# Ledger of designs, part 122: peptides against a protein of PDB entry 3PBP

Target 1, 203 residues: chain A of PDB entry 3PBP
Amino acid sequence: LNEKDLNLILNKSLVMYESLDSTTDVIVKRNVIKQLQFVSKLHENWNSRFGKVDIQKEYRLAKVQGPFTINPFPGELYDYTATNIATILIDNGQNEIVCVSFDDGSLILLFKDLEMSMSWDVDNYVYNNSLVLIERVKLQREIKSLITLPEQLGKLYVISDNIIQQVNFMSWASTLSKCINESDLNPLAGLKFESKLEDIATI
Target 2, 203 residues: chain A of PDB entry 3PBP as posed
Amino acid sequence: LNEKDLNLILNKSLVMYESLDSTTDVIVKRNVIKQLQFVSKLHENWNSRFGKVDIQKEYRLAKVQGPFTINPFPGELYDYTATNIATILIDNGQNEIVCVSFDDGSLILLFKDLEMSMSWDVDNYVYNNSLVLIERVKLQREIKSLITLPEQLGKLYVISDNIIQQVNFMSWASTLSKSINESDLNPLAGLKFESKLEDIATI

## One batch from the design tools (peptide; made by RFdiffusion4, then SolubleMPNN)

Design b2_p20_5_s1 (from b2_p20_5, 6 letters changed)
Fold by OpenDDE base, seed 3:
Structure b2_p20_5_s1 (fold): chain B 203 residues (1-203), chain A 20 residues (1-20)
Amino acid sequence: as target 1 above (203 residues)
Amino acid sequence: MYEYFLVPNAKPAQILAKLV
């Protein structure tokens, strides 16, 4: 297997995914999604120097959910490619924000709605569900990686070519956490979803 | 716990998840 062959397999897996529709059997959908995830991971872990890929056994047993859409989807990002994804804890109760970077230098912060959570609690296969868009942060940099530290709630580290930046969203995430845990959305009224960006280090 | 993945080169962007 070489890089060209891997790209071909990835493209084939994507075409198979794009062929899925509402009439496709749930088992078939799950298998196609698993295949796409597997090949995507192979592509990410490709070592061109050694021609080797590490395969994790856990992917064979994993229950797949999705695909998920972003709701509302920011229209400006329709033609851009998502580059990185990370999850950040906002409390000790396992509430999480999903963070996605794009090749235009945008970062979006997403949350699982209650309907999605209920579907996951019953361990059902979810197809074509949505994540709620909370905030878009425009960094205007090429984002290389997203790093989270479990001991630092509501903080995301963004690594670019020459700088590490911190995105701190606890200004609103603490209120969101409280609302979820107390089943009361009233404190979200009038809340601004604006994160703080800070330069941490030059590299 | 869920692990999230991007659908490679999807436009618009799409997310997959697996239970870990």
Scores: peptide ipSAE 0.497, ipTM 0.923, DockQ to the pose 0.359
Fold by OpenDDE base, seed 5:
Structure b2_p20_5_s1 (fold): chain B 203 residues (1-203), chain A 20 residues (1-20)
Amino acid sequence: as target 1 above (203 residues)
Amino acid sequence: MYEYFLVPNAKPAQILAKLV
């Protein structure tokens, strides 16, 4: 990416942002804003003379959005039922992982904006309303609940019949957060998306 | 921020979201 190409991408992102109104779908609004923020930060890093573009916050909408598709969807989970869903913050900003449990004892870790963020390497705007599959963790037990603690970033507590386990994904989520916040995708190259599973307590 | 919900008994699994 050179400065000229980055300016072109920024201009496209600005045009899309300017097209947003009160009737625009909330998913579209969020995606456009996030992409513009990403490109703006990237531009700031390349050309300190222009600085960061300020993005206004969108109004809260009470409408349900979706459905989101999981991409790629694990073929093994096609006939299984999703049982729990939780959102885990990976930084003190707004970056989050969506975690879904299944009745086969699987956990999937999902990220909404990963594919869109990666698409900027191709100098193309890609609208995506899917959740990107990052990791599948197999627990081989019935999952009763998913718990997150606000003060513990990148950690998920899984409650089963006889055990509480912690899934810690900060090994890769910290890098992902950094890549998004700094608008540099290079650290994702060769990154292994492998979470740590630890037994916390028996119940 | 989004609040996410499962579509009950959907196969394949489907997720809904609400902006909060």
Scores: peptide ipSAE 0.498, ipTM 0.923, DockQ to the pose 0.537
Fold by OpenDDE base, seed 4:
Structure b2_p20_5_s1 (fold): chain B 203 residues (1-203), chain A 20 residues (1-20)
Amino acid sequence: as target 1 above (203 residues)
Amino acid sequence: MYEYFLVPNAKPAQILAKLV
């Protein structure tokens, strides 16, 4: 992207944002707003003179949105039931990982697509909200609960019948956070998305 | 921030979100 292209994308994103009304599907609203937000952030990082576009999204996002598509969806989990969902902050901002457990004992770590890709095409806008699959952790336990602690970034506690385990994904989440915040995905190249699993306590 | 929800018993799994 060059400055001209970025300005074009920003303008298109603004036009799309302004086109949102009460009849617009909530999934479309989210995507447009998120796209605008990230384009604005990208533009801000490119040229600090413009700053972030103010987005009054609360009015537009009053309804439940989704369903989200998980991309790629783990084929092995297609016929399994999701059992728990949790959101973990990876920084002190708005970047978060969505964690979903399954009844096979798998845990998937997900990130919002628009936040991850930064590869939007306004002209070929797809109104599908998606979550990007980052990692699958196979715990091979019946997951009873997912717990997050606000003060512990990039950590998820998994409670099973007899054990509490910590999934620590800061090894990659810190880099991801940086990439999103700086609007530069280059540091993700070659990054290993492998979380550390540790036993915390028996119960 | 978004609050995410599972669609119960959906196969494949489906996730919903609400701005909070």
Scores: peptide ipSAE 0.498, ipTM 0.923, DockQ to the pose 0.588
Fold by OpenDDE base, seed 1:
Structure b2_p20_5_s1 (fold): chain B 203 residues (1-203), chain A 20 residues (1-20)
Amino acid sequence: as target 1 above (203 residues)
Amino acid sequence: MYEYFLVPNAKPAQILAKLV
């Protein structure tokens, strides 16, 4: 990433922001605002004297998208730091849940917004998409790592200082998978999104 | 498929993605 690339991304984000009006969808408005905030922060952190910005190597690759908004964002987590991220398969059709841990010991389970995903086609940090909050699990532990096993659908392993725990969400993920694959959301009505937590091993 | 990344120290948390 160089100054020219950063300026281009900033300009694109500003144009998107300026296009917002009273008729624009609320989710779109939120996403565009978060995009602009992210890019503006990168621009503020740019050291023009040394030609450097403090970002991880992964963000310097082409075709990075986002930032995604989490909708609704849990108000209790606004001031906490996200620590780990993992993706978990829920079926053989490559539908996935995104899991994020926080420094308060919370896990959030997220799904990519299907409607917004279909309209998403811009390179270099520009996006119009969101992640839908499905469930929040409170572990009240310092989470060191998140592990997934490709052969185990709908299971997440959480490593803390002295314990490995399994989060199993197949109770609702199987229904979600069916709804996606059949393009019918009716079976989600009345579905309880509660994952099972189990101790696997002590460390 | 997308690979997801956390924006370091973002409050509220922010997620980036890369098509893989």
Scores: peptide ipSAE 0.492, ipTM 0.921, DockQ to the pose 0.371

Design b2_p20_5_s2 (from b2_p20_5, 6 letters changed)
Fold by OpenDDE base, seed 2:
Structure b2_p20_5_s2 (fold): chain B 203 residues (1-203), chain A 20 residues (1-20)
Amino acid sequence: as target 1 above (203 residues)
Amino acid sequence: LYEYFLVKDAKPAQINAKLV
């Protein structure tokens, strides 16, 4: 975590807090408030050794949020096991795609369309838990690992038996990034969500 | 900003996340 990332998290946490209203679930309110308090404390104590220690303790008490719902869930993958997960940056603003591999050789590319908070005091906290299915890539290979390189936006490296393949989705991810950053979905109209698959190396 | 995790052996597949 760096100062830029902290500011981003703080801003997101503030936006979430400001979105709370009388209709918001009490559990959601509590988690959003606790997250904002946590991040605010991080910000206040960014250069404080004592503050850092205290923050680390609080962070350890935070729980994962989930499960997420993949929408739409690809019915063909209902009975298959997810094997790997990776996040791929699509811009310098921390917008990312979530990629999941399955034991049938499929890759799904997902986008988190709603902001969320961690769970702070409730088990199995679930709110804004949607992941939008963007694309399914079928590889006729057993996927061993997923690798991302921070300097390579919109690229995923898939390691299978004897081969490294690159999945490049910047053809559509650049447009998605623009839509997110500008809060305008219009550029997505007519966009083809087709990633380029390329063999990089044989092992 | 989030680290994502697979729920082990879940069918259908399920994902959890934690703020990084």
Scores: peptide ipSAE 0.480, ipTM 0.925, DockQ to the pose 0.745
Fold by OpenDDE base, seed 1:
Structure b2_p20_5_s2 (fold): chain B 203 residues (1-203), chain A 20 residues (1-20)
Amino acid sequence: as target 1 above (203 residues)
Amino acid sequence: LYEYFLVKDAKPAQINAKLV
């Protein structure tokens, strides 16, 4: 964790806190408040030379959030097993695409459209639990591994038995990044979500 | 900001996440 990442998490946590109202579920309120308290304390200690608060212990007590739903779920993949998961940066502002592979050789590209908090008090905490399906890429191969390179935005390397392939989705991801950063979804209208698949090497 | 995990053997597929 660096200062930039901490500031981003703090800002997101503040926005979530400000969104709370009388209609918000009590469990959601509690988790959002606890996350804001944790991140605020971390931020204070980052600037403090003497803050020996056991931040590590508090962080270890936080649980995973989930499960998330894929929306819409591709009906053809309902009975298939997910095999790998990776996150791919699409800009320098830490906007990410989530990629999941399946045992039928499919890749799905997903985007989280809503912010979430960690689970602090209860197991299986779920809020804003949707991942939006953007694209399905059919490779028709057994996918062994997914590799991403931080210096290569919007690129995913897929390793199968005898080949390394690159999936490049910057054709649409650059527009998506702009829409997120400017809080304007209008440029997505009519955008074609088709990634480029290229063979890189035979192995 | 988040690390994502697959729920083992879930059908349909399910994903969990944790803040990093």
Scores: peptide ipSAE 0.481, ipTM 0.926, DockQ to the pose 0.755
Fold by OpenDDE base, seed 3:
Structure b2_p20_5_s2 (fold): chain B 203 residues (1-203), chain A 20 residues (1-20)
Amino acid sequence: as target 1 above (203 residues)
Amino acid sequence: LYEYFLVKDAKPAQINAKLV
C-alpha cells in the first residue's frame, strides 16, 4: 500500500459512507462505518509508529469479502475449475478488470460495477458482490500463469507450456473506462467485447 | 485496491477479495 492507494481507498470509503441512508441494511452500515474508521485512522497515522500497531490490530479483525457472484455465470464453465486470477488496470484512474482462467483453457473477463466493503463484524459478509461477465476467451490451452504489467493497460499475458500469448482488450476497455469516468454508459451500446489474441513468444 | 482470491476447487468457481 502506498500513499496514492491509501487516498483512493479513503475516497471510496467516504463515498460508501455518504451513500448510506435509512433503507440501508444495519449490517452494511456497520461494515461501511468500520471500514471508514479503519482507513481514516490509517491515513491519520500513516507515519506514526504507534498508529501502525493499532492499525494492525484493526486490520486483523477484518475478514475477506465474498464470495463474489459472476453474472451471468457461463454455464459451460460450471463444472470446470478456476486456475488463475489476475487484476488488470484499464486506466490511470484505477479502473480494473478481473480475469479468471479455467482448466478448459477459458479466460473470463469480469468487471466490478459496485463498490464493496470488507467484513468487520460477521462471517460471510456479502455486499455489492456482483461481478459482471464481459467476455469469455477460449484459448484451448492449459493456462499456467497470468501476468500483468502495470505500465501496459488492458493487456494480459497468458503463459502456457510452450507459448506466451497476449490478450489485448483495450478495443472495448478504453470505452468502458471513459463511460465509468464520465458516468455515461451510452457509448457501450452496440460495443463488441472481443479481445485480440496474439502469440508473443515460444518457450 | 483489492486482492482477489480463488476459492480452491470450488464448482462453480468462487472469488473472494481482501483490501490491501
Scores: peptide ipSAE 0.481, ipTM 0.926, DockQ to the pose 0.731
Fold by OpenDDE base, seed 4:
Structure b2_p20_5_s2 (fold): chain B 203 residues (1-203), chain A 20 residues (1-20)
Amino acid sequence: as target 1 above (203 residues)
Amino acid sequence: LYEYFLVKDAKPAQINAKLV
């Protein structure tokens, strides 16, 4: 966690708070408020010189959010096991792709289109739990690991038994990033979500 | 912002997240 990330989380938490209305579920309201309180306190206590925050003990009670749903769920992967997960930045801001590998050698690229709060005081809290399926890449290999490099946007390295492959999705991710940042999804119409697969090295 | 992780051996696949 760095100052930039903290500011981003704060802004997102504020936006979520501002989205609350009389129709919002009480549990959602409570979780959004608690998250905002926590992040705000972290921000207030941030010491940039030392990169430290004094965290109140009570705020360490955040629980896991989920489960998430994949929409549409790729029917061919219904009975397969997910093996690895990674998150890749597609711009220098906040936009990211969630990548999941499966034991059939498939890689799915997912996008979270809605913001969420953590679960703070409710077990199994779920809200805004959708991940949108963008692309399925069939590697047809046993995927051992997924590696990302922070300095390389829109690139995922896939390690198999004998090869390292690069999945480069910037062909579409740059457009996606722009569309999100500009709040205009029209340029995505007709865009091909086809990532480039390249062999990088033999192991 | 969030760290995503898999629920082990879940079928269909399940994803959870925690705030980083």
Scores: peptide ipSAE 0.483, ipTM 0.927, DockQ to the pose 0.743

Design b2_p20_5_s3 (from b2_p20_5, 9 letters changed)
Fold by OpenDDE base, seed 5:
Structure b2_p20_5_s3 (fold): chain B 203 residues (1-203), chain A 20 residues (1-20)
Amino acid sequence: as target 1 above (203 residues)
Amino acid sequence: MYEYSLVPNARPAQILARLV
């Protein structure tokens, strides 16, 4: 990617952003904004003279989003019911993992717009209203609740009838955070998305 | 920040998001 190519992508992203109005679908708005944010960060890293594009105003217009699908959806979970949902911070910059539990005792870890972030080929812009499946953790327990602590990044506490377990996914989430913040996906190549599960208390 | 919720009884599971 050279500077000319980056400028072209930025211009396309700006044109898409400028096309947003009050009638634009919320998902479309979000996707365009996220794309613009990413490309803008890339451009800032490339050319320190280019000012940060302030896109904060349009972010406030998209209050309700979705529905989001899970992609790829695990076939094994098709007939099971989602029971809990939690959001886990992976850095201080507001990057988040979405965690969903199922009544089969599975946890899925999801990331918003990962596919879009990975495929910045503007010529193949795919409208995506899905959350990307990163990992499935099988607990084989009835999950009562999911707890997150704001001071503990990349950790999820799972409460079942008899035990509290910690899921720690910072092994890969730190790399993901870095990739997002630096707009460089190369460190994701070969990364193993495997979280650590630990029993912390018997309840 | 987004607040996420589940679409009740959706199969396959679906998620809603609200900007907070």
Scores: peptide ipSAE 0.503, ipTM 0.922, DockQ to the pose 0.527
Fold by OpenDDE base, seed 4:
Structure b2_p20_5_s3 (fold): chain B 203 residues (1-203), chain A 20 residues (1-20)
Amino acid sequence: as target 1 above (203 residues)
Amino acid sequence: MYEYSLVPNARPAQILARLV
């Protein structure tokens, strides 16, 4: 993206935001708001003079949105049931990883796909947001719970029947965070999306 | 911030989100 493209996206995002009213679908509202927030942040990083667009709270209170499409959806998990979901912050900002466990003992790590938001056309509004599959971790255990600690960025605790395991994805999440914040994806080139799995405690 | 949730028993898995 060049500055011109970013400005175009920002303008489109603003126009869409301004088009929001009480009759607008909540999914639309949220997508527009999040798009605007993202683009505004990108724009701020490019040009600090413009800053982040302040979005009024009344538009932030949206109903449930989705379903999100997982891209690519792991074919092996197509017929399995998702059991738990958690969100982990990867920085002190708003960048987060969505973690989903499955009844096969798999854990997938997902990132909200902003590409759809950036490619968003007012005339061809896509209501479905996308989550990008980053990593699949095969724990081969019945996952009972996913726990996150706000003070521990990029760490997920997985509780099974007999063990607590830590999934640490800071090896790549820090780079991802940096890429997002700097609007530069180059550091992701060659990055291995492999989390560390460690046993924490037996229960 | 988004609060994510699962559509119960959806196959393939479906994720919902609520802005909070």
Scores: peptide ipSAE 0.506, ipTM 0.923, DockQ to the pose 0.644; fails the geometry check
Fold by OpenDDE base, seed 3:
Structure b2_p20_5_s3 (fold): chain B 203 residues (1-203), chain A 20 residues (1-20)
Amino acid sequence: as target 1 above (203 residues)
Amino acid sequence: MYEYSLVPNARPAQILARLV
C-alpha cells in the first residue's frame, strides 16, 4: 500500500458509511462501521509511522470474507474457470502470494495489499475488496494440482498429466518482501515481474 | 494467516478468504 491507495480506501469506506440509512440491514451497518473504524485506524497508523494496531480481538471475530475481485482482471480469463488455488510464502513472516490456476493453463500470481476488515462477525459478508495481479504465467497445460513446500520460499510446483513444473518467482518476490517489510516501494521501480519456469520431472 | 478458496464455477473467477 502507498499513501494514495490508503486514502482511496478510506474515501471508499467513508462513502459506504454515508450511504447507510434506516432501511440498511443491521448486519451491513455493523460491518460498514467496523470497516470504517479499521481503515481509519490504519490510516492514522500510516501517518504515525506504522504504529502496530492491536487488532487481535477484531481478527478473532473475522469470518469468511469476499468475494475478492482481481485487479486488474485479465480480460482473456473472463470466460475460463479457476481450478486450483494455493498460497506461497515469500519470507519467514506473513507475506504471501496467492496463486490461482485456470482451465486454459494459465497461472495468476496475486498479492493481498490490504488488510482484511470487511467481515467481522458474519460469515460470507460481501464487500468490494481486491487482490492485486502481479503476473500471469501461461503454461498451456491442464493443471491438476498446485503444490507448495513450506521450506521452499517463492516456489510453486505445478502438476499436469505428464509433467511437474516449478514456478520460481523469487527474482521479484524477495524485493517485494523487502518493500513490504520496510514500507518502502522504491525498490519496485523498474522491477520486472517475470517468474522462471522449469521442468522438474516427467510423470 | 488467511485461507483462500474459490467460488465454484464463478465466471469471472472469485476468491474467498477466511482468517485462520
Scores: peptide ipSAE 0.504, ipTM 0.922, DockQ to the pose 0.595
Fold by OpenDDE base, seed 2:
Structure b2_p20_5_s3 (fold): chain B 203 residues (1-203), chain A 20 residues (1-20)
Amino acid sequence: as target 1 above (203 residues)
Amino acid sequence: MYEYSLVPNARPAQILARLV
């Protein structure tokens, strides 16, 4: 965790807090408030000289969120098994795409359109429990692994059979990033969500 | 940042996430 990441989490936590109202579930309210308190304390205690924060033991016990659904779920993948998952950054603001591979050779590219909070004191905490399907890429190969490089935005490397392929989705991800950062969805109108597939190397 | 993982043997596929 660096200062930039902490600021991003703080901003997200504030936005979540501001979204709370009288109709919000009590469990959600509790978790959002606890997260904001946690992140605010981290920000206050940030040592910029050393890039360190002292995290209290209680806060290190935050639980895993989910399960999350994929919406819309590709009907063809209903009976197939997910094999790999990777996160790909699309900008320097830490916006990310989630990529999942399946045993049929499909890749799905997903986006978390709603922010989630950490689960603190509730088991199986689920809030904003969906990922949006952006694109499905059919490789028709046995996918062995997914590789991402932090210095290469919007690129996923897929290892399958005797080939390494690159999936480049910056054609649409740059626009998505802009929409997120500017809070303007208009540029998404008419956008084609088609990634470029390129052979990189033979194994 | 979130760390994502797969729910083992889930059909349909399901994802877990942890803030890191």
Scores: peptide ipSAE 0.511, ipTM 0.925, DockQ to the pose 0.740

Design b2_p20_5_s4 (from b2_p20_5 with E7V E8P S10A K14Q Y16L)
Fold by OpenDDE base, seed 4:
Structure b2_p20_5_s4 (fold): chain B 203 residues (1-203), chain A 20 residues (1-20)
Amino acid sequence: as target 1 above (203 residues)
Amino acid sequence: LYEYFLVPNAKPAQILAKLV
């Protein structure tokens, strides 16, 4: 965790807090507030010079969020095992694609369409746990690892037994990023979600 | 922001997330 990431989490938590209204579920309100309190305290106690923070022990009790639903779930993958997961930035902000590989050689590209908080309750809190299926790329090989380079937006490196391949999805991800940032979905009309696959190296 | 991880051997696949 660095200061930039902390600021992003804080801003995100603030936006979630500001989205709360009289119609928001009480459990959602509670969890969003707890997250904001946690992140705010974290920010307050952040020592940027030394990269350290003092946090209340109680906030360490936050639980993982999920499981996520994939919508639509590709029916062909019900019986296959997910093997790797990676997150790829598509812009210099916070927009990300979640990538999951399967043992059939498929790679799915997912987008989190809704903001969420961690679970801060003793009870299982699950909210806005949706991932939208954007694309399925069929590599038809055993995927050993997924690698991303922060300086290379919208690129995923896939390592298999004998080859490194690049999946480049900036053809559509740049448009998606624009749509998100501008709150205008019109440019997505007619957009083909087709990533480019390129062989990079034999290993 | 969030780190995503897989539930091992889950069928269908299950994804979890934690705050970084």
Scores: peptide ipSAE 0.530, ipTM 0.942, DockQ to the pose 0.727
Fold by OpenDDE base, seed 1:
Structure b2_p20_5_s4 (fold): chain B 203 residues (1-203), chain A 20 residues (1-20)
Amino acid sequence: as target 1 above (203 residues)
Amino acid sequence: LYEYFLVPNAKPAQILAKLV
């Protein structure tokens, strides 16, 4: 965690708080408020000199969010096992693509379209638990590992058998990033979501 | 913002997330 990340989480938590209304479920309200309180306190206690914060006990009470739904879920993958998961940055604003590999050699690229909070005081809290399917890349290989390089936006390295392959999705990810940042989805109309697969090395 | 995890051997696949 760094100051930039903390600020981003704070801003997102504020936006979630501001989105609460009379129709919002009480459990959702409570969890969003608790997250905002926690993150705000972290921000207040941030030690910029040492680049650290004291982790509060409240964080230990937080539970993971999910499970997520993938929409649409590729029907062919219902009977296959997910093998690896990675996140890839597509810009400097911390927009990410979630990548999941399967034992059939498929790689799916996913986007989190809705903001969410952690579960803070109730078990089985699930809210805004959707991931949008952007692309399915079929590799005719057993995927052993997914690797990302922080300095390389929109690139995923796939290790399979004796080959390292690069999946480059910047052809569409740059447009997606712009759409997210500008809150304008119009440029996505007609955009082709096809990543470039390239062999990098044999091992 | 979030670290994502797979639920082992789940069919269909299940993803969880933890705030970083």
Scores: peptide ipSAE 0.529, ipTM 0.942, DockQ to the pose 0.754
Fold by OpenDDE base, seed 3:
Structure b2_p20_5_s4 (fold): chain B 203 residues (1-203), chain A 20 residues (1-20)
Amino acid sequence: as target 1 above (203 residues)
Amino acid sequence: LYEYFLVPNAKPAQILAKLV
């Protein structure tokens, strides 16, 4: 974790907190508040040379978030095993695509449309756990690994037995990024979510 | 912001996330 990432998490936690109102579920409120408290203390400690705050206890008590729902879930993939997961940035901000490979050679590209908190207070707390299915790419290969390069936005490298392939989704991801950042979804109308697959090297 | 990971051998696939 670096200072930039911490600031980003803090900003997200603040936005979540500011979104709370009288209609928000009490459990959601508690979890959002606890997350903000944790991140704020972490931020304070980061800036203080001598912060004595025991930040470790709260984090150890927090539970992972999920499982996520994929909407729509590709029916054919119910019987297959997910093999790899990677996150790819699509801009220099916070927008990212979650990529999951399966043992049938499929790659799904997912977008998280809602902000969430960790589970801080309640057992089995799940909130805003949806992922939107954007695209399914069928590689028809055994996918061994997924590689991302921070300097290469919207590109995923897929390694199989004898080939490295690049999946480039900037054809649509640049538009998606713009839409999210500008809070205008109109440019998504008629957009084709088709990534470019290219062979990079044989191995 | 979040690190995503898979629940091994889950069918259907299950994704979890932790704060980085």
Scores: peptide ipSAE 0.530, ipTM 0.942, DockQ to the pose 0.711
Fold by OpenDDE base, seed 2:
Structure b2_p20_5_s4 (fold): chain B 203 residues (1-203), chain A 20 residues (1-20)
Amino acid sequence: as target 1 above (203 residues)
Amino acid sequence: LYEYFLVPNAKPAQILAKLV
């Protein structure tokens, strides 16, 4: 975590807090508030050794968010095991695609459409736990690893057996990035979510 | 902002996330 990331998390936590209203579930409200308190404390004590120790303890007490629902979940993949997960940047504003591989050789590209908080004090707290299915790519190979390069936006490298393949989804990811940043979904209408698969190297 | 993890051997697949 660097200062830039901390500021981003703080801003997101503030936005979540500001989105709370009288209709918000009490559990959601409490978790959002606790997250904001945590991040604010982290920000306040950023250069404090003592503050860092306390923050680390609080962070350890926070529970992971999820499980996520994948919408729609591909029915064929109900019987397969997810093998790898990676996050791919699509712009310099930290918009990301989540990619999951399966033991049938499928890749699914997912987008987190809603902001969420971690779980802080409630068991089984799950909120805004959706991932939107954008695309399924069938490689028909055993996927060993997923690699992303921060300097290469909208690209995923898939290592399988003796081959490295590139999945390039910039054809649609640039439009998605624009839609997110501008809060306008209109450009997504009629957009084809078809990534380009290319063999890069034989290992 | 989040690191994503797979729940091992879950069928259907399950994803968890932790704030980075």
Scores: peptide ipSAE 0.531, ipTM 0.942, DockQ to the pose 0.732

